# Designs tried in a protein design run: peptides against a protein of PDB entry 7MKK. Part 88

Target 1, 71 residues: chain A of PDB entry 7MKK
Amino acid sequence: SMKEKVKAKLVEIRKFVPFIRRVRIDFQDTLSKVQGHRLDALVNLLDREDVSMSSLNKIEVIIDKLRTRFN

## One batch from the design tools (peptide; made by RFdiffusion4, then SolubleMPNN)

Design b2_p28_7_s3 (from b2_p28_7, 9 letters changed)
Fold by OpenDDE base, seed 2:
Structure b2_p28_7_s3 (fold): chain B 71 residues (1-71), chain A 28 residues (1-28)
Amino acid sequence: as target 1 above (71 residues)
Amino acid sequence: SIDFSKLSDEEIKKLEEPFLDELLSLLE
């Protein structure tokens, strides 16, 4: 079901939460304040159980951009 | 500032995608 697919995707995306947290901290002086605040918000969002597939797909792109720039 | 932990489910539903779109733009 779509519900099961979303939950599976959420589990996979959550594997990158430690990475997002590390980027936020390790590059705090490089990131703008707004970038840092939004990364904090992103982590908060991923703590939730009801994130949509559309959002999870966008978050995957965001993670790819972070990896390109910071790892 | 945005703190999803302090928002209702309905508020998050409305803000979530605009938030992600903004973040994508910030990382371009």
Scores: peptide ipSAE 0.695, ipTM 0.926, DockQ to the pose 0.821
Fold by OpenDDE base, seed 1:
Parts: structure tokens; sequence; C-alpha cells
Structure b2_p28_7_s3 (fold): chain B 71 residues (1-71), chain A 28 residues (1-28)
């Protein structure tokens, strides 16, 4: 079901939360203030259980961009 | 700043996609 797919995707995306936190801290002096604040918000968003598949797909792209730029 | 943990479900639904789109742009 779509519900199960969303749950599975959320679990996979959450595996990157430690990475997001690491980027936020390690590159705090490189990131703009707004970038840092938005990364904090992203981590908060991923604590929720009702994130849509559309949003999860966008978050995956965001993580890819972070990986490309920062590790 | 944005703190999703302090927002209502309805507020989050409204802000979530614009937030993600903005963040994508910020990382380009």
Amino acid sequence: as target 1 above (71 residues)
Amino acid sequence: SIDFSKLSDEEIKKLEEPFLDELLSLLE
C-alpha cells in the first residue's frame, strides 16, 4: 500500500538525520544563517510520522545536494 | 526561524512544500 511505501521511505530518509546534523555543525561557519536554520527545521520535520511521499522525495534530493557539497 | 515541532498540523501542511522548495534553492 501507499501507506506502507511512505513508512518505508521515511525510515530510509531518517537514516540521514545524523548526516544532516553533522553538516549543520561541521560547516556552521560555511553555511549561511538561513541555511543552518533551514537544516535544523528539516531535522524537526523528519521527526514527524505524516510526511508525504512527495515531500520525502524532495528531501532525498536535498540530502543528495548536501552529500555533493559537504561529503 | 521555523520549528515544525511547535506548529500545528495545518500550519505544517501549508508550509512544508514551500519550505522544501526554498531549501532546495538555497543549496543550489
Scores: peptide ipSAE 0.696, ipTM 0.927, DockQ to the pose 0.825
Fold by OpenDDE base, seed 4:
Structure b2_p28_7_s3 (fold): chain B 71 residues (1-71), chain A 28 residues (1-28)
Amino acid sequence: as target 1 above (71 residues)
Amino acid sequence: SIDFSKLSDEEIKKLEEPFLDELLSLLE
């Protein structure tokens, strides 16, 4: 089901939460205040259970951008 | 400031996509 797919995707995306946190900390001086704040919010969002597939797909792109720019 | 912990589920549902779009833009 779509619900199961969303849950599976969420599990996979959550594997990158430690990475996001690390970027936020390690590059705190490089990131703008707003970027840092939004990354904090992103981590908070991923703590939720009702994130849509659309959002999860966008988060995946965000993670890819972070991986490209920040290691 | 954005704090999802202080928002209702319905508010989050409305804000999360625009939030992500903004974040994508911030990382371009």
Scores: peptide ipSAE 0.693, ipTM 0.925, DockQ to the pose 0.760
Fold by OpenDDE base, seed 3:
Structure b2_p28_7_s3 (fold): chain B 71 residues (1-71), chain A 28 residues (1-28)
Amino acid sequence: as target 1 above (71 residues)
Amino acid sequence: SIDFSKLSDEEIKKLEEPFLDELLSLLE
């Protein structure tokens, strides 16, 4: 079901939460304050259980951008 | 600043997509 697909996607995306936290801290001086604050908010968002597939797909793109620039 | 942990579910649903779009633009 779509609901199960969303849950599975959320589980996969959450695997990158430690990476997001590391980028936030390790590159704190490189990131702008707003970038850092938004990364904090992103982690907060991923603590929730009701994130849509659309949002999860966007978050995946964000993670890819972080990986490209900071890993 | 945005703190989703302090927002209602309804507020988060309204802000979530614009937030993600902004973050995408910030990382270009």
Scores: peptide ipSAE 0.696, ipTM 0.927, DockQ to the pose 0.816

Design b2_p28_7_s4 (from b2_p28_7 with S1M S6K V12I E13K D17E E18P D26L)
Fold by OpenDDE base, seed 3:
Structure b2_p28_7_s4 (fold): chain B 71 residues (1-71), chain A 28 residues (1-28)
Amino acid sequence: as target 1 above (71 residues)
Amino acid sequence: MIDFSKLSSEEIKELEEPFLDELLELLE
């Protein structure tokens, strides 16, 4: 089901939460304050269970951008 | 700043995509 697909995707995306946290900390001086705040908010969002598939797909793109720029 | 930890599921659904679009733009 779509619900199960979303749950599975969320589990996979959550594996990157430690990475997001590390980027936020390790590059705190490089990131603007607003970028840092948004990364904090992103982590908080991923703590919730009610994230749509479209949002999870966008988060995957964000993670790719973070990896390209910071790792 | 948006605090998703304090929002209802309905509020999250309203705010999450605009938030993510902004973040994508910020990371260009």
Scores: peptide ipSAE 0.748, ipTM 0.945, DockQ to the pose 0.842
Fold by OpenDDE base, seed 2:
Structure b2_p28_7_s4 (fold): chain B 71 residues (1-71), chain A 28 residues (1-28)
Amino acid sequence: as target 1 above (71 residues)
Amino acid sequence: MIDFSKLSSEEIKELEEPFLDELLELLE
């Protein structure tokens, strides 16, 4: 089911939470305050169970952008 | 600033995509 697919995708995306946290901390001096706040909010979002598949796909793109710029 | 930990499921559904779109723009 779609619900099961979302749950599986969420588990996969959550594997990157430590990476997001590392970017937030390691580059806190180069990130703007708003960027830092948004990354914190992103982590908070991933702690919830209410993320849609569309959102999870966008988060994957965000992670790719973070990896390109910060790793 | 959005705090998703304080939001209901309904509120998250309304806010998550606009939030992510803005974050994508911030990272461009």
Scores: peptide ipSAE 0.748, ipTM 0.945, DockQ to the pose 0.893
Fold by OpenDDE base, seed 5:
Structure b2_p28_7_s4 (fold): chain B 71 residues (1-71), chain A 28 residues (1-28)
Amino acid sequence: as target 1 above (71 residues)
Amino acid sequence: MIDFSKLSSEEIKELEEPFLDELLELLE
């Protein structure tokens, strides 16, 4: 079901929360203030359960961008 | 600054996609 797919995707995306936190801290001086704030907000969003599949797919792209630039 | 931890599920649905779109642009 779609519900199960969203749940599975959320589990996979949450595996990157530690990475996002590390980028936020390790590159705090490189990131703009607004970028840092948005990354904090992203982590908070991923703690919630009602994130849409569309949003999860966008978050995956964001994570890819972070990996490209910071790892 | 958005604090998703304090928002209802309905508020999250309204804000999450435009938030993510902005973040994508910030990381270009």
Scores: peptide ipSAE 0.749, ipTM 0.945, DockQ to the pose 0.867
Fold by OpenDDE base, seed 1:
Structure b2_p28_7_s4 (fold): chain B 71 residues (1-71), chain A 28 residues (1-28)
Amino acid sequence: as target 1 above (71 residues)
Amino acid sequence: MIDFSKLSSEEIKELEEPFLDELLELLE
C-alpha cells in the first residue's frame, strides 16, 4: 500500500538525520542563519510521522544537495 | 520560524511542502 511505502521511505530518509545535524554544526559559519534554522526545522519534521511521499522525495533532493556541497 | 514539533498533523500537511520548496531554493 501507499501508506506502507511512505513508512518505508521515512525510515530510509531518517538514516540521514545524523548527517543533516553534522552539516548544520560543521558548516555553521558557511551556512546563513536562515539556512541553519531551516535545517533544524527539517530535522524536527523528520521526527514526525505525518510526512507525505511527495515531501519525502523533496527531502531526498535536499539531502543530495547537502551531500554535493558538504560531502 | 516553523517548529514542526509543536504542530498538529493537519498544520504539518499545510506547511511542509511550502517549507521544503523554500529550503530547496535556499540551497541552490
Scores: peptide ipSAE 0.748, ipTM 0.945, DockQ to the pose 0.860

Design b2_p28_8_s1 (from b2_p28_8, 16 letters changed)
Fold by OpenDDE base, seed 5:
Structure b2_p28_8_s1 (fold): chain B 71 residues (1-71), chain A 28 residues (1-28)
Amino acid sequence: as target 1 above (71 residues)
Amino acid sequence: SRKKEEEELKELLKLLDDLFEEEKKALE
């Protein structure tokens, strides 16, 4: 079902939360408060259970770009 | 370079801004 697909994708994306946190920390001193907050909010968003597939797809793109540039 | 990485990160953060605007609308 679509619901199961969303849950599965969320589980996969959550695997990258530690990576997102690492990026946040590595650039903590150079990011503005707002920018830092956005990364924190991204992590918080991934803790939710009601994230849409559309949002998850967009998040996946962002994470892929981060992985490519920040490894 | 560090500066290049920072610029790339800032560009990605703009994408996050767009995402959160969409989320805000979706939750209305």
Scores: peptide ipSAE 0.145, ipTM 0.639, DockQ to the pose 0.462; fails the geometry check
Fold by OpenDDE base, seed 1:
Structure b2_p28_8_s1 (fold): chain B 71 residues (1-71), chain A 28 residues (1-28)
Amino acid sequence: as target 1 above (71 residues)
Amino acid sequence: SRKKEEEELKELLKLLDDLFEEEKKALE
């Protein structure tokens, strides 16, 4: 079901939360307050259970780009 | 370089801005 697919996608995306937090801290001194807030908000969004598949797919694209460019 | 990484990060953050704008519209 779509519900199960969303749940599975969310589980996979959440595996990258530690990575996102590391990026946030590593570049904290170069980020504006709003930019830092956006990364924090991304992490917070992934704590929710009601994130849509469309949003998760967009988040996955962002994370993939981050992973490609940052370790 | 560090500066290059910063620029790349800022570009990626624009995608986040777009995402949250879309989320805002979805919630309205």
Scores: peptide ipSAE 0.144, ipTM 0.637, DockQ to the pose 0.435
Fold by OpenDDE base, seed 4:
Order: sequence, then structure tokens, then C-alpha cells
Structure b2_p28_8_s1 (fold): chain B 71 residues (1-71), chain A 28 residues (1-28)
Amino acid sequence: as target 1 above (71 residues)
Amino acid sequence: SRKKEEEELKELLKLLDDLFEEEKKALE
């Protein structure tokens, strides 16, 4: 079902939460307050269970770009 | 370079801003 697909995608995306946290810390001094908060909010968003597939697809694009450009 | 990476990160974070703006009501 679509619901199960959403859950599966969320599980996969959550694997990159530690990576996102590392990016947040590594660039903390160069990020604006708002930018830092956005990364924090992204992590917090991924802790939710009610994220739509549309949002997850957008988040996946963002994370893929992070993964490509940062290690 | 670090500077280039920072710029790329800022651009990427703009995409994140756009996401949150689009989903603002749903994410509240």
C-alpha cells in the first residue's frame, strides 16, 4: 500500500539523519541562525510518522544532493 | 574548497527553505 511505501521510504531516509547532524555541526559556525535551524528542523521532521510521500520525495532530493556534495 | 562547499550548502539549504514554505501548514 501507499502507506507502507511511505513508511519504507521514511526508514531509508532516516538512515541519513546522523549524516545530516554531522553537516549541521561541521558548518555550524558558517551557517546563519535560520539555516542551522532548518537543518535541525529537517532532522526533527524525519522523526515524525505523518510525513507525506510528496514531502519525502523532496527531502530525498535534498539529502541526495547533500550526499553528493558532502561526506 | 571550504568556501565553495559553504556556498553549495547555502544553496541547498535554500531548497530546504522552499520545502518548508511549501509544506508550512502541513508541517505545523
Scores: peptide ipSAE 0.146, ipTM 0.639, DockQ to the pose 0.401
Fold by OpenDDE base, seed 2:
Structure b2_p28_8_s1 (fold): chain B 71 residues (1-71), chain A 28 residues (1-28)
Amino acid sequence: as target 1 above (71 residues)
Amino acid sequence: SRKKEEEELKELLKLLDDLFEEEKKALE
C-alpha cells in the first residue's frame, strides 16, 4: 500500500539525518538565521510520521544534491 | 572551494523554501 511505501521511504531518508545535521553545523557561521532554521526544520520534518510521498521524493532530491556537493 | 560550497548550499536551501511552502499548504 501507499502507506507502507511512505513508511519505507521515510526509513531510508532518515538514514541521512546525521549527514544533514553535520552540514548544518559545518556551515552554521555562514548561514543566515533563516537558512539555518530551514535545515533544522528539515530534520524536524523527518521526525514526523505524516510526511507525504511527494514531499519525501522532493527531500530525496535535496539530499542527493547535498551529498554530491558535501559528500 | 569552501566559498563555492557555501553558494551551492544556499541554492539548495531555496529548494527547501519551496518544500516548506508546500508543506505549509498541506498542513492547512
Scores: peptide ipSAE 0.146, ipTM 0.641, DockQ to the pose 0.477; fails the geometry check

Design b2_p28_8_s2 (from b2_p28_8, 15 letters changed)
Fold by OpenDDE base, seed 3:
Parts: structure tokens; C-alpha cells; sequence
Structure b2_p28_8_s2 (fold): chain B 71 residues (1-71), chain A 28 residues (1-28)
């Protein structure tokens, strides 16, 4: 079901939460306050259980951009 | 409340997608 797919996608995306947290900390001096706040908000969003598939797909693109930039 | 939350989420995701994009300076 779509509900099961969303749950599975959320589990996969959550595997990157430690990476996002590390980017936020390791590059804190080079990130603006606004950029840092938005990364914090992304982590908080991933703590929710009601994130849509559309949002999860957008988050995946964002994580890919972060991975490209910060390894 | 739920609708407001969804709008805020969409805005956040847009801003995150553009997180490192520099604004083109208007040369006017």
C-alpha cells in the first residue's frame, strides 16, 4: 500500500539524519544562521510520522545536494 | 492548523532546495 511505501521511505531517509546533524555542526562556522536553522528544521521534520511521499522525495533531493557538497 | 503546517513545510522544503543558491544580483 501507499501507506507502507511512505513508512519504508521514511525509514530510509532517516538513515541520513546523523549526516545532516554532522553537516550542521562541522560546517557551523561557514553556514549562515538562517542556513543552520533550516537544517535544524529539516532534522525536526524527519522526527514526524506524518510526512508525505511528496515531501520525502523532495527531502531526498535536498540530501543528495548536501552529500554532493559536504561528502 | 494542519493546513498551515503543510504550507510551512512546503516553504521550508523550497528554501532547503535553494539553500546554497546565490541570488543573482540585479545590475540595475
Amino acid sequence: as target 1 above (71 residues)
Amino acid sequence: DEEKRKKEEEELLKLLDELFEEEEKDQK
Scores: peptide ipSAE 0.581, ipTM 0.878, DockQ to the pose 0.093
Fold by OpenDDE base, seed 1:
Structure b2_p28_8_s2 (fold): chain B 71 residues (1-71), chain A 28 residues (1-28)
Amino acid sequence: as target 1 above (71 residues)
Amino acid sequence: DEEKRKKEEEELLKLLDELFEEEEKDQK
């Protein structure tokens, strides 16, 4: 079902939460306050159970950009 | 409000997609 697909995608995306947290902390001195806040908000968003597939797909693109920049 | 929350989420995702881009001055 679509609901099951969303849950599966959420599980996969959540695997990157430790990476996002590491970026936030390891580069805290080079990130602006606004950038840091937005990364915190991303982590908080991924703690929710009601994130849509559309949002999860967008988050995947964002994570790919982060990975390109921060390894 | 769920609709308000959804709009805020969409805005966050746009901002995150441009996280390291120079913000075009949002001239309203």
Scores: peptide ipSAE 0.582, ipTM 0.879, DockQ to the pose 0.101
Fold by OpenDDE base, seed 2:
Parts: structure tokens; C-alpha cells; sequence
Structure b2_p28_8_s2 (fold): chain B 71 residues (1-71), chain A 28 residues (1-28)
């Protein structure tokens, strides 16, 4: 079902939460306050259970951009 | 409330997608 697919995708995306947190901390001095707040908000969003597949796909793109920039 | 939350989420995702895009400063 679509519900099961969303749950599976959410589990996979959540594997990157430690990475996002690490970027937020390791580069805190170079990130603007706004950038930092937005990364914090991303982590908070991933704590939710009601994230759509559309949103998860967009989040995946964002994480890929982070990975490209921060290794 | 849910509609408002969804709109805020979409706005956040747009902002995150542009997270490292340099603002074209019209500043002279």
C-alpha cells in the first residue's frame, strides 16, 4: 500500500538525521542563523509521522545537496 | 490547521531547496 511505502521511505530518510545534525553542528560557525534554523526545522519535520511521499522525495533531494556540499 | 501546517511544510521545503543559493543582492 501507499501507506507502507511512505513508512518505508520515512525510515530510509530518517537514516540521514544524524548526518543532518552533524552538518548543523560541525559547520555551525559558517552557517547563517537562518540556515541553521532551517536545518533544525528539517530534523524536526522528520520526527513527524505524517509526512507525505511528495515531501519525502523533496527531502531526499535536499539531503543529496547536503551530501554533495558536506561530503 | 492541517492545511496551514501543510503550507508551512511546503514553504520550508522550498527554502531548504534554496538553502545555499546565493541571494542576488540588488545592493549597490
Amino acid sequence: as target 1 above (71 residues)
Amino acid sequence: DEEKRKKEEEELLKLLDELFEEEEKDQK
Scores: peptide ipSAE 0.581, ipTM 0.878, DockQ to the pose 0.093
Fold by OpenDDE base, seed 5:
Structure b2_p28_8_s2 (fold): chain B 71 residues (1-71), chain A 28 residues (1-28)
Amino acid sequence: as target 1 above (71 residues)
Amino acid sequence: DEEKRKKEEEELLKLLDELFEEEEKDQK
């Protein structure tokens, strides 16, 4: 079902939360305050259970960009 | 307000997608 697919996608995306937190801390002095706050907001968003499949797919693209930039 | 929350989420996702895009200073 679509509900099961969303749940599975959310579980997979949450595996990257430690990476996002690490980027936020390791590059805190080079990130602007605004950039840092937006990364914090991304982590907070991933704590929610009501994120749509569309949003999860967009988050995946964002994480891929972060991985490319920060390894 | 769920509608307001969804709008704020969409804006956040847009800003995150553009997180490292530099503003071209139009020197006009």
Scores: peptide ipSAE 0.584, ipTM 0.880, DockQ to the pose 0.065

Design b2_p28_8_s3 (from b2_p28_8, 10 letters changed)
Fold by OpenDDE base, seed 5:
Structure b2_p28_8_s3 (fold): chain B 71 residues (1-71), chain A 28 residues (1-28)
Amino acid sequence: as target 1 above (71 residues)
Amino acid sequence: EEEEERKELEELNELLDELFEEEAEAQK
């Protein structure tokens, strides 16, 4: 079902929460305050259970961009 | 190099904006 797909995707994306937190900390001095706040908000969003598939797909792109930039 | 870096960060910021706009709409 779509619900099951969303749950599976959320589990996959949540694996990157430690990475996002690490980026936020390690690059705190190079990130703008806005960027830092957005990363914090992104982590908080991933704690929710009601994230849509559309949002999860966007988050995946964001994580890919972070990985490209921050390894 | 700095221009590409700025562009990448701008793209990231735009993606984050789109994400949070969508989430704000979904929470209505």
Scores: peptide ipSAE 0.263, ipTM 0.722, DockQ to the pose 0.909
Fold by OpenDDE base, seed 3:
Structure b2_p28_8_s3 (fold): chain B 71 residues (1-71), chain A 28 residues (1-28)
Amino acid sequence: as target 1 above (71 residues)
Amino acid sequence: EEEEERKELEELNELLDELFEEEAEAQK
């Protein structure tokens, strides 16, 4: 079902939460206040259970961009 | 190189904007 697909994708995306937290802390001095706040908000969003598939797909792209930029 | 780095950060910011606009709509 779509619900099960969302749940599975959320589980996979959540594996990157430690990475996002690490980027937020290790690069705090190079990130703008807005970028830092957005990363905090991204982590908070992934703590929710009601994230849409559309949002999860966007988050996947964001994580790929973060990985490219921050290892 | 600095220009490309700025452009990449701008692209990332745009993607974050799109995400949080969508989440704001989803929370309505």
Scores: peptide ipSAE 0.258, ipTM 0.717, DockQ to the pose 0.908
Fold by OpenDDE base, seed 4:
Structure b2_p28_8_s3 (fold): chain B 71 residues (1-71), chain A 28 residues (1-28)
Amino acid sequence: as target 1 above (71 residues)
Amino acid sequence: EEEEERKELEELNELLDELFEEEAEAQK
């Protein structure tokens, strides 16, 4: 079902939460306050169970961009 | 190099903006 697909996608995306937290910490002094806040908010969003597939797909792109830039 | 870096950060920020706009709308 679509619900199961969303849940599976969320599980996969959550694997990158430690990475996002690491980026936030390691680059805290180089990131703007807004960028830091957005990364914190992104982590908090991924703690929710009601994230849409649309949002999860956008988050995947964001994570790919973070991985490209921050290793 | 600095210009490409700036563009990449701008793109990332735009994607984050789009994400949080969608979430803000979904919570209404």
Scores: peptide ipSAE 0.260, ipTM 0.719, DockQ to the pose 0.778
Fold by OpenDDE base, seed 2:
Structure b2_p28_8_s3 (fold): chain B 71 residues (1-71), chain A 28 residues (1-28)
Amino acid sequence: as target 1 above (71 residues)
Amino acid sequence: EEEEERKELEELNELLDELFEEEAEAQK
């Protein structure tokens, strides 16, 4: 079902939460306050159970950009 | 290099803006 697909995608995306947290902390001095706040908000969003597939796909692109930049 | 970095960060910020706009709309 679509619900099962969303749940599976959320589980996969949540595997990157520790990475996002590490980026937020390790690069805190190089990130603007706004960028840091956005990363915190991204982590908080991933703690929710009502994230859409559309949003999860966008988050995947964001994570790919972060991985390219911050290894 | 600095110009590329600025463009990448701008793109990231735009993607984050689009994400949070979508989430704000979904909560209405």
Scores: peptide ipSAE 0.259, ipTM 0.718, DockQ to the pose 0.870; fails the geometry check

Design b2_p28_8_s4 (from b2_p28_8, 11 letters changed)
Fold by OpenDDE base, seed 3:
Structure b2_p28_8_s4 (fold): chain B 71 residues (1-71), chain A 28 residues (1-28)
Amino acid sequence: as target 1 above (71 residues)
Amino acid sequence: SEEEEKKELEELLELLDELFEEEEEARK
């Protein structure tokens, strides 16, 4: 089911939460306040259970860009 | 380059904005 697919995708994406947190902290001084806030919001969003597949796919793109930019 | 890095960060911000707009609209 789509619900099960979403759950599985969320589990996979959550594996990158520690990475996102590291980016947020390691680059605290170089990130703008708005960038920092958005990263915090991203982590908070990933703590939710009601994220759509569309949103999860966008989050994957965001994580990929973070990985490219921040190693 | 510095200019490329700036552009990449801007794109990231745009994606985040789109994400949260989508989430907000989805709740309505």
Scores: peptide ipSAE 0.132, ipTM 0.649, DockQ to the pose 0.868
Fold by OpenDDE base, seed 4:
Structure b2_p28_8_s4 (fold): chain B 71 residues (1-71), chain A 28 residues (1-28)
Amino acid sequence: as target 1 above (71 residues)
Amino acid sequence: SEEEEKKELEELLELLDELFEEEEEARK
């Protein structure tokens, strides 16, 4: 079902929460306030269970870009 | 290059903005 697919996608995306947190902390002094805020908000969003598949797909793209940019 | 890096960061920021705009609209 779509519900199960969303749940599975969320589980996979959440595996990158520690990475996002590390990026936020390790680069805190070099990131702008808005960049830091957006990363914090991204982590907070992933703590929710009511994230749509559309949002999760966008988050996946964002994480891929973060991985490319920040190792 | 520096230009490519700048573009990538801008695209990332745009994607984040779009994401949170959509989430805000969805929660209204």
Scores: peptide ipSAE 0.129, ipTM 0.646, DockQ to the pose 0.715
Fold by OpenDDE base, seed 5:
Structure b2_p28_8_s4 (fold): chain B 71 residues (1-71), chain A 28 residues (1-28)
Amino acid sequence: as target 1 above (71 residues)
Amino acid sequence: SEEEEKKELEELLELLDELFEEEEEARK
């Protein structure tokens, strides 16, 4: 079902939360308050259980780009 | 360089802005 697919996607994406936190910390001194807040908000969004498949697909693209650039 | 990395990160953060705008509209 779509619900099962959403849950599976969310579980896989959550594996990258520590990576996102590392990016946030590594660039903390160079990021503006707004930029830092955006990364914090991304982590907080991934703590939710009601994220849509559309949003998860977009987040996956963002994480893939982060991984390509920041390992 | 650090500056190049920051620029690329900023581009990704712009994608995040688009995401959060969509989330706000979806929650109305």
Scores: peptide ipSAE 0.142, ipTM 0.656, DockQ to the pose 0.496; fails the geometry check
Fold by OpenDDE base, seed 1:
Structure b2_p28_8_s4 (fold): chain B 71 residues (1-71), chain A 28 residues (1-28)
Amino acid sequence: as target 1 above (71 residues)
Amino acid sequence: SEEEEKKELEELLELLDELFEEEEEARK
């Protein structure tokens, strides 16, 4: 079901939360308060259970871009 | 809301694009 797929996708994306946190720390001194807040907000978003598949797919693209550039 | 979430993701993408650019410049 769609609900099951969303749940599975969320579990997959959450595996990258530590990576996002590392990016946040690595760029902390160069980020504005607003920019830092955005990364924190992303982590907080992934802590929720009601994230849509559409949002998860977008987040995956962002994470993939980050991984390509920084790893 | 979902609309607010979408906007935040778009802003994050812009932020990350800036970070990517800065990283590229640092590597030159």
Scores: peptide ipSAE 0.127, ipTM 0.638, DockQ to the pose 0.038

## One batch from the design tools (peptide; made by RFdiffusion4, then SolubleMPNN)

Design b2_p29_1_s1 (from b2_p29_1, 9 letters changed)
Fold by OpenDDE base, seed 5:
Structure b2_p29_1_s1 (fold): chain B 71 residues (1-71), chain A 29 residues (1-29)
Amino acid sequence: as target 1 above (71 residues)
Amino acid sequence: LKRPTEEQLKEMEEEVLPLLDEVFEEEKK
């Protein structure tokens, strides 16, 4: 089901939460306040269980872009 | 973590921030 697919995708994406947190803290000096806030909000969003597949796909792209630049 | 150049940061911000905004708007229920 789509619900199960969402759950599986969410589990995979959550593996990158520590990375997002590290980016947020390690680059706090170079990130704007709004950027830092958005990263915090992203981490908080990933604690939810009702995130859509559309959003999760976008978040995966976001993480890939972050990894390209910071990892 | 790897520290990107200022230009790379700007490029990333231009690509990431709009997507984040889309996600947050979508999940704002």
Scores: peptide ipSAE 0.583, ipTM 0.879, DockQ to the pose 0.795; fails the geometry check
Fold by OpenDDE base, seed 2:
Formats: C-alpha cells, structure tokens, sequence
Structure b2_p29_1_s1 (fold): chain B 71 residues (1-71), chain A 29 residues (1-29)
C-alpha cells in the first residue's frame, strides 16, 4: 500500500539525517543563516511520521544535491 | 566533508531552497 511505501521511503531518507546534521554543523561558519535554518527544519520534519510521498521524493532530491556539493 | 566554493554554495541555495520551501508548505499541518 501507499502507507507502507511512505514508511519504507521515510526509513531510507532518515538514514541521511546524520549527514544533514554533519553538513549543518561542519559548515555553520560558511552557510547562510537561511541555509542553516532550512537544514534544521528539514531534520525536524524528518521526525514526523505523516510526511507525504511527494515531499519525501523532493527531500531525496534535496539530499542528492547536498551530497553533490558536500560529498 | 568536501568544502564547497562560494559559487557552489550559491548554486546549491538556488536549487535547494525552493524545493525545501515547497516541502515545508506541503507539510504544514
């Protein structure tokens, strides 16, 4: 079901929370305030259980873009 | 982690922030 797919995607996305946190902290001195705040908000959002598949797919793209820039 | 250039940070911001804003708007509950 879509519910199970969302749960599975959320589990996969959450594997990148440590990476997002690391980017946020390691580059706090160079990231703009808005960038830092958005990353904090993203991490907080991923604590929720009711995130849509649409949002999770966008978050996956976001993480890919972060990985491209920060490795 | 790799240290991006200022140009790369700007490009990332232009690509990432709009998507984040879309996500946050979609998930407003």
Amino acid sequence: as target 1 above (71 residues)
Amino acid sequence: LKRPTEEQLKEMEEEVLPLLDEVFEEEKK
Scores: peptide ipSAE 0.582, ipTM 0.878, DockQ to the pose 0.804
Fold by OpenDDE base, seed 4:
Structure b2_p29_1_s1 (fold): chain B 71 residues (1-71), chain A 29 residues (1-29)
Amino acid sequence: as target 1 above (71 residues)
Amino acid sequence: LKRPTEEQLKEMEEEVLPLLDEVFEEEKK
């Protein structure tokens, strides 16, 4: 079901929450305030269970872009 | 974590910003 797929996707994406937190903290001095805030908001969003598949797919792309730049 | 160049950081921010905004708008309560 779509619900099961969403849950599975969320589990996979949540594996990168520590990475996102690390980027946010380690690069706070170089990121804009807006980017810092958005990364915090992203982490908070990933604590929710009702995130849409559309959003999760975009978040996956976001994480990939972050990984490309920050390792 | 590795330190991107200033240009890379700018490019990343430009690429990530629109997608983040889309996500937050989609998930806006």
Scores: peptide ipSAE 0.580, ipTM 0.877, DockQ to the pose 0.780
Fold by OpenDDE base, seed 1:
Structure b2_p29_1_s1 (fold): chain B 71 residues (1-71), chain A 29 residues (1-29)
Amino acid sequence: as target 1 above (71 residues)
Amino acid sequence: LKRPTEEQLKEMEEEVLPLLDEVFEEEKK
């Protein structure tokens, strides 16, 4: 079901939460306030269980862009 | 983690922030 797919996608994306947190902390001195706040908000969002598949797909793209720059 | 330049950070911001804003608006409830 779609609900099951969302849950599975969320589990996969959550694997990158430590990476996002690491970027946020390790580069706090160079990130703008806006950048830092957005990363914090992203991590907080991923704590939710009701994130849409559309959002999760976009978040995957975001994580890929972060990884390109930081890892 | 590798350290990006300020220019790279700016480029990333331009690519990432709009997408984040879309996500946050979609999930705002």
Scores: peptide ipSAE 0.583, ipTM 0.878, DockQ to the pose 0.790

